# Peptides against a protein of PDB entry 8HF1, part 315

Target 1, 320 residues: chain A of PDB entry 8HF1
Amino acid sequence: NVMLYATKPTEVMVSFPHQEQVLTVTRLISAEIEKFYVSLDLMNIGVQPIRRSKSLQCLRDPSKKSFVKQLFNDFLYQMKEYGIYAASIAIISLIVEFDIKRRQAETLSVKLMHRTALTLCEKIRHLLVQKLQDMTYDDDDDNVNTEEVIMNFSTPKVQRFLMSLKVSFADKDPKDICCLVFVERRYTCKCIYGLLLNYIQSTPELRNVLTPQFMVGRNNISPDFESVLERKWQKSAIQQFRDGNANLMICSSVLEEGIDVQACNHVFILDPVKTFNMYVQSKGRARTTEAKFVLFTADKEREKTIQQIYQYRKAHNDIA

## One batch from the design tools (peptide; made by RFdiffusion4, then SolubleMPNN)

Design b2_p30_4_s3 (from b2_p30_4, 13 letters changed)
Fold by OpenDDE base, seed 1:
Structure b2_p30_4_s3 (fold): chain B 320 residues (1-320), chain A 30 residues (1-30)
Amino acid sequence: as target 1 above (320 residues)
Amino acid sequence: SEEEDRAILEENREIFEQMEKEPLFTEIPD
């Protein structure tokens, strides 16, 4: 019962307005993805060889059309939830994934399917980067990675998150910072990591203060697709965070998997808390006397979020 | 249109500037 003796963190809420307005570029990208789904459904990829690997992977052949649609649906979610700046980073992860799948394709038809997906991703990337450049009034500075561009092309949620980091960590000693950021989706970890690197680099008050890393939870959908590279990255990221070479860790469900992360003074929950276990485990990492547990909520969901936290507090007290 | 996108970005800027004036953190009551 190590959790019973932990100082209770201060539970804090950051609210953000719901953005209903959708940029023209976002509508265009969504329409191009829908056109691609129609084309994808018409593609004859033939009978795929059933890999007899006894792993749970037999259910989701990564060469199937459903996997391609899942990646684009995850991208559309990230573009909606985090904004077009985050989407410009997220699309790179799709490009990398589809290029791997294209190279691993056992059939010409599957290779062509992934090539078509890559062509769409490059078009999307170009549309996003062009839109980010349209706001740089300085014709000479191709740098889409300014604080202004990041903020203007991020959702209110991401804006409030970045502001929360700036307010919390400006001019602090890096040694006094141990921060966790929890997100729901594994691809969001990479996206928010890339966004934070650019934001920290563009923000003088944070440039030598925050050193981010990311950890991706086990792919419950495709555990065998955890590349040896991803496992090496995860081990390296954990070690850097333990050694104090990184002081901010972005996580997707990693604590539920028994990864031992040190006690932190800040825990940010960027996405909605969906499970009691996520609440208890993430809150249980905020163990210092001045630890903060920060929740992000849309204004319209504020009351529901508060009620959910009260239910989780009650359930935690009934088990303790 | 580019004008519609500009209006959305201006609204986002106003929301951001308003956000800088508001208390960012609210304690969740016991």
Scores: peptide ipSAE 0.406, ipTM 0.877, DockQ to the pose 0.824
Fold by OpenDDE base, seed 3:
Structure b2_p30_4_s3 (fold): chain B 320 residues (1-320), chain A 30 residues (1-30)
Amino acid sequence: as target 1 above (320 residues)
Amino acid sequence: SEEEDRAILEENREIFEQMEKEPLFTEIPD
């Protein structure tokens, strides 16, 4: 009985410096969102009808105000963790969501609330785009999507991630690439997808090499909030990745949901591994010969991250 | 200030240039 030692992927760490310094535009945007929260708490939106969704576990319909605050908190997280370039893409998703909610509003007060949120998002978008343009010395080329602008306005984590992709995949055959990128949050998938599209287009060595796609997990969102369009997109994205029409998939908690993604040669964990299950499931997708499992960590957390990986390795070996 | 923002971006550029000289990938020992 040849014990098929499942070829364990090579576990690799990429460290990045912690940046404590915060751009003036980030402080301004944070202060505008905080002012908006004060105004939002004072808004009378009336008694919301409790929609009894048939699913037992969707207990309290999150107050329409709580959902608005959640979207802005997720935006603030993305701006902090990925930088102002990523934030300029992330804000578009909020604009789309608040416009949909504004159109679907059952009351004038709820419609006004979503309109006020939308107006704030447009102001934030303008502030972000203006700051990206202020660094383009060429007045004539409104192209804020250069490699230089993307790198300069990204966090050290995102810079190291993009460099890791360039070093790993420059001038390779697209067919030899099967890459997963794991992120913690749903909205980060779409944000990093938009960033990667622009980066790949600006990087000649990657333009015909990487074809990104993104997939969002289902379980963290009540089925009632998943649009028919998002479900169609998710099915199409998975199929494109299976057919090899896409060779890089950005995903969140998708593996916990039993979505069957093919065996990959590269697995990038862009955000910290918070659970043993996330570690085992994501590592378990790096199954090809010479597969790499790449972790990103701040330099200050490097030792803690290594110790956590050793604990997870031990726990995994004790179950196997 | 705009000067503080420039200093942050310049530090980010220096960090990036140093990063190109260092091994990007470090294997986690067994």
Scores: peptide ipSAE 0.403, ipTM 0.873, DockQ to the pose 0.807
Fold by OpenDDE base, seed 2:
Structure b2_p30_4_s3 (fold): chain B 320 residues (1-320), chain A 30 residues (1-30)
Amino acid sequence: as target 1 above (320 residues)
Amino acid sequence: SEEEDRAILEENREIFEQMEKEPLFTEIPD
């Protein structure tokens, strides 16, 4: 029944150009990950004890190899979709994860597998940071966290997203802002959060205006010790957003999982809307007066995206 | 090459500067 009296948000599209050109560092990193997959497939890690985790949801590959490949595939996606600056942040999450898994390894073979993955992540981090430094035009300022570096090493999608935030929120009262940013993948929440912290710190007009936070969906939380920390962090993040201590929340599929957030005046959909449920739930949060629902699309996909939105609008009206 | 990467980044800068001149937001018609 909350659907009945929701003011319809203004639906807005932000287009971004398609970037065909791929940096040499991105090609090198992709090739190193592919070589690592060949090596990983040849690794004998032995028969791992099938711990019947009662939660059927995470098919823990008893080999743990599928999890390693998933993390690198998520990293490759982030590097492609958000750029090498975002990738430099994303790789830190992999380093932390593989270090934890290395320390928790029950067998020498599993320990060596995670160590090899960690060594690759450290190499990737060095390649990314070096590339960010080599293109800082000022020989004297080792600061890779400037607005210029962030923009130049981000994809057109991320550039347009950051510009959209600057245009929307420059010199606004932080109390008047309640913003959601939806992303597809859980790991993207942390990556975009780190990017936004650096961007806001480098952008005077957004300093003390935007206070970002992130939340990750429950279904993707590993049942390990990390899941307890992530659950505590998620609860804290949601509470900060409810209390107004944070005014921008980055989330992945959280509303589909029954996590309730307050009514927002801005909802940004950074990644493509893939499901009707995502469309309805995210749009249903943009329910304040003059609320904006902002979609990002490549120029080549603009017409397809518009047609998909019309289909979702029709389907929503047929259920209402 | 480093020259190819510089050309990519310069093109990205030009794209960015062009993007600042265009309307960022387009309303989706009803």
Scores: peptide ipSAE 0.403, ipTM 0.870, DockQ to the pose 0.827
Fold by OpenDDE base, seed 4:
Structure b2_p30_4_s3 (fold): chain B 320 residues (1-320), chain A 30 residues (1-30)
Amino acid sequence: as target 1 above (320 residues)
Amino acid sequence: SEEEDRAILEENREIFEQMEKEPLFTEIPD
């Protein structure tokens, strides 16, 4: 029973300009990843023994190359959608993943493949960090984690998101805040979490106000592929949010997985609302009297987004 | 070039400063 709490949240749109200009560092990184894909395709990693887990009809790419490409494609997406500051955090997640896979490698060829991917990730990390440092005017403070650096090296979407948090939550009682931030991709949760930690720490009005957590959606493919650590961490993050030890939760697809999150006063949809179910479920978490449901849209897509919301409202009223 | 990157960042800064003057939140009408 979706309790039809009579209080509909205020639906709010935050528009952001479409950034057409691409930094030289972003082009360089994209070109290095493309060169790496060519090299990766030429790598002979041998035939991996197909562990016939009967249930995985997913043809494990016997090469594991597809998974490497997926991680770099997700990184490229984050760099494009959230900016080079978020990318500097996102690359760390790739480093961690490839290091795990390197250690778990059953063959020297697979170990070498993951080592080459790691070397590229470290190069990318250095290029990103160097570019962030080049804009710190203060020679003495190697601190790339200032509000100014975060804002300048974020996309307009992320800038507007951070501004929306500052305007919404500056100097408020942390107990009065229950905020959800929905993102599309699993890895976006981690990079936006890291970005928010640094932003909150650099923003005096938010330091003792916002305590973020993240939640990575469960990989629906098999509970056996979820690390025991990830499952424990998800349970801990939800519990911290329920206990009020965290008041902002970044999540991907969490509601589709039937995770019961408490009623919130703010729901931010950072990425496009792709489905009616996502709209209803995310909006259905904004249940307090003054609850806000905040959508982010590019200016060029504003009208299309509004029309999509009207279609979802109509469809929701037809089933209510 | 570094000059092109500086120009992009300066334009992004100007956009950001202009954006502080505009209403951040727009209600989606009923």
Scores: peptide ipSAE 0.406, ipTM 0.863, DockQ to the pose 0.804

Design b2_p30_4_s4 (from b2_p30_4, 14 letters changed)
Fold by OpenDDE base, seed 3:
Structure b2_p30_4_s4 (fold): chain B 320 residues (1-320), chain A 30 residues (1-30)
Amino acid sequence: as target 1 above (320 residues)
Amino acid sequence: SKEEDEKILEENREIFEQMLKEPLYTLIPE
């Protein structure tokens, strides 16, 4: 009986300092969103027909106003957790969604609400891009996508994540890399994907080494937003990752839904592990020989994170 | 102010440079 000791992945931690200082542009954007919420609450959009969506599961407030607030709250979270460079990419997703909702608006009042939200997103985008440009001393190179700009305008968490990628994968054979990056939120997948495309393009040691893709869980997608195009993109992204045409996959709760992703040699948990299931499922993807399971934690939360991992290890061993 | 943001960015650069001198990966003990 060869006890197939399932080679447990090496569990490692990356610590990052807590950034207490907030940029003036971030405060300004937050204040503009708060003013917008006051105006949004005063808007009369009429009685909205309760569309009985068959999927009982997500208690999404069917309110069109609640959805608008959710998107801006998700944006504020991304700006805080990943920095203003990531926020400059994240705001584009809001622009696209509000433009679609504006076009699909059944009433003039709803159309006006989405138009007002869109105008705010355009203002936010301008403020973010202007702040990124203010650091490019060269007037002629409007390229806000340099390694320096990306690093300077990212949070310590994102800086350490990018360093981890550079140190781990610089000048390696792309075929030897199978990497998963777990994030908490759906919109973070697209944001980090866009950030990584720009970072890889600006980092010679990662050019032609890392090919990122992203995937979002089906259950986290409102049925109204599952465009046929997004479903095709997800299927294509999964297939590219299986075929080795992509070697880094950014995902949220996708693995909780039983999406079969291949065994990986690197699993990065960029956001805090909140559940035992997330721990077991994400760790369970690091199955190759010498696989690494990498956790990111703030220095202030390091001890608490370690204790939580010990509790999860104990619970996993008690079930096994 | 622009000057306040420049100071914040410089302090963040110094923190980043210090972080480069530290081990990136720490083993979680068994």
Scores: peptide ipSAE 0.416, ipTM 0.905, DockQ to the pose 0.809
Fold by OpenDDE base, seed 2:
Structure b2_p30_4_s4 (fold): chain B 320 residues (1-320), chain A 30 residues (1-30)
Amino acid sequence: as target 1 above (320 residues)
Amino acid sequence: SKEEDEKILEENREIFEQMLKEPLYTLIPE
């Protein structure tokens, strides 16, 4: 019985300042979404037959309005929490989703609703991309995917996260890296993945060091055809991470579903730890020698975050 | 205005440069 003494990870915190000022483009986009919600509430979509899907999880609003609002609310959250650069990536996921829903629409009214949502997403994408371009210092370089543009148009949280990756992994052997990044929301995984791909490509010290993948929890997979593709993609992403073809995995709620990921030397909690289960499971993956468990917190919330971690440590010790 | 956003971005840059002077990692006390 080799009692694998699970070496306790070093718990560290990364603080970031609160950004009080909001860009005009962010205000404009928020106002356009609010106007769209008023229009959406006035749309007569008719009585959709309540398909009793046995899985309670997708509250299939029979009108599908709640799903549309959820996607835009998730986008607004991402724009606020991660910045306009991340939002420019996040909006593409909405465009894809609404285009699929528009094509799959059983009624003209539902088709029109998704078309209107899609048109708004295209407008939002244009506003975001234009803002990224207008602030590229090189008038001649249409490349909005530089390290500078990514950093300047990211929130302090994302800036400190990217710095943490650069400081931790610059010029290291990719085989020595096994990194998990936990985020709260499913759609954030794709957004942060896209951001990391562009950042790594623009950062020479990381380009051949970090190979990111993402994984989304199964519980939020719509039973639609997209769910089969997403399930195949998830299996492939997990396998690449297991085989060492990917060394950074972005996860949302994956450990709660009993998905066994390898022991990691770095675990980043990008979003606030909301549950004891998330704390224990994510920390339990930081089990290699000299493993780091990294928490991100706003400076104003630092004390509250520390107190919450102490409560979770106490609760974990009382169960052990 | 564009000028207001430029000012916001410059202020954000200054905040970022100040953050670079601080330790990135802080130990969570036991």
Scores: peptide ipSAE 0.420, ipTM 0.906, DockQ to the pose 0.791
Fold by OpenDDE base, seed 5:
Structure b2_p30_4_s4 (fold): chain B 320 residues (1-320), chain A 30 residues (1-30)
Amino acid sequence: as target 1 above (320 residues)
Amino acid sequence: SKEEDEKILEENREIFEQMLKEPLYTLIPE
């Protein structure tokens, strides 16, 4: 039980400014998704028979429309919270998912719905990639995966996160690094993983120092929604992290599922700590000597974040 | 427009540069 370990990691905060201005491309993409939602609501895909699978399986939206909207809402969140560079990676996951669902569609109407969603994703991908290319100052290098491009098209939160990695791990021995990065959403794990791969490759001081992996939390509601591929990936990622072949693990709420992760020297909480359990579980992984527990907060929320941490510390001490 | 987005990116760069002047890690007080 992670709660029983009186780990006293050094708790530090990284503040980032609020980005008030929104890129034209972001507004255009948001408007296209909203138009798509209107069209999606008008689509008659028929009443799909409620497969009463006995488990309280998430009421498969008999229309599967809710799931489509959820994926786009998660994308919109990632684009807003992490920036257009991260969004260019995130959209690929939607493309893959909608292509799978299009191929698995039992009806022509459902197939058409997923095809329309896929077409929108390809349009969004094109808009994002074009924007990354058009704003590269170096005409000669078609490489949109440079440190400069990643930084310029990331939110202040992501910029500070990447800086934190560079400052913390530049030119260190990979064996001395055991890092966890906690994010709120499952899809963020893949997005930040892809971003980190590109950033590490473009950053000489981190190249061959950081080897990232990601774990997507099990969908506790239905193991049937976990692809066999995702389960294999999770097992492989966990094993690589245990074997030291990966030294940075991106997680979404995975600790609730009893995944035994090693004692880490760095724990980054990239998204807001919403629950006491998340605080205790994530902090409880920072168990090495001189372990750091790093919280990211907007400047406007700094005081609120500090007060919340004090409440969690108090509550933890009252239970211990 | 492209120019509006260039201006936004420049403003974001300025914000980033200002942010670099601040300590990256701040201790959460006891």
Scores: peptide ipSAE 0.415, ipTM 0.901, DockQ to the pose 0.785
Fold by OpenDDE base, seed 4:
Structure b2_p30_4_s4 (fold): chain B 320 residues (1-320), chain A 30 residues (1-30)
Amino acid sequence: as target 1 above (320 residues)
Amino acid sequence: SKEEDEKILEENREIFEQMLKEPLYTLIPE
């Protein structure tokens, strides 16, 4: 019962401005995905044989098209919420997933569908990488993974998050750091993990201080689709964090699924707190002396966020 | 256009520089 821990963390807010302007490359990518959806809807892939397990029948789109759309919708969300640098990492995850599905395709029509999706992802990756390169003023340094490039091509939310890490952890002893970063979506964990690896490598003050890992939530929709590799990775990442070989863990709803993680001194909530359970479970991990619970909010949503936290505090006190 | 994106990125840089002048952490009152 996470609620009974006596140490209340200091609750802190980080505000960021709303990004109203959208890059031309982002509009182009969005338009290409929309064109692809029209093409995808016209594809005749046949009815996939429903494997007879009675109980999970209702949620499987027999066309597998819904899953393709879900992945691109998650990509579009990441591009919007975290920026084009994060999107350049997120697209790699889609490439890997569509390549696996292309190879596992039981029919030529399904194989072609995943091949078409893969070709679009490769085009998107090229557009993103080209845009990142166009802003490197030094013609000689093809390295798109500099602190400057990461910051310039990230949303204000991500910029403030990275600054929060730098301010909080610069030149500290790695053993004194136990940090959780909560994100809403499973795929965001991998994206932010890749971004943090590159950022930490490019930031001398953090290079030997932060060692990130990520936890991927269990796919509630189908435990059968959770690859043996993903389960092994999740177990390894959790173990590294428990052993102190990693001191920053990126996670989604994984803690709601009963994964026991150690007490932390920093808990960052990068995305909006949508549920009371998420608030209690995440805050309940900030249990060390002087622990910080850090909420990220858009400036326009600041008051609403504060009121929501007061409601959650009240509800938590009524249960205690 | 490339120029429109450059303008957006410069505006984002200015916003970022202003954010650096503001307190990063604000206490949520009890």
Scores: peptide ipSAE 0.428, ipTM 0.908, DockQ to the pose 0.802

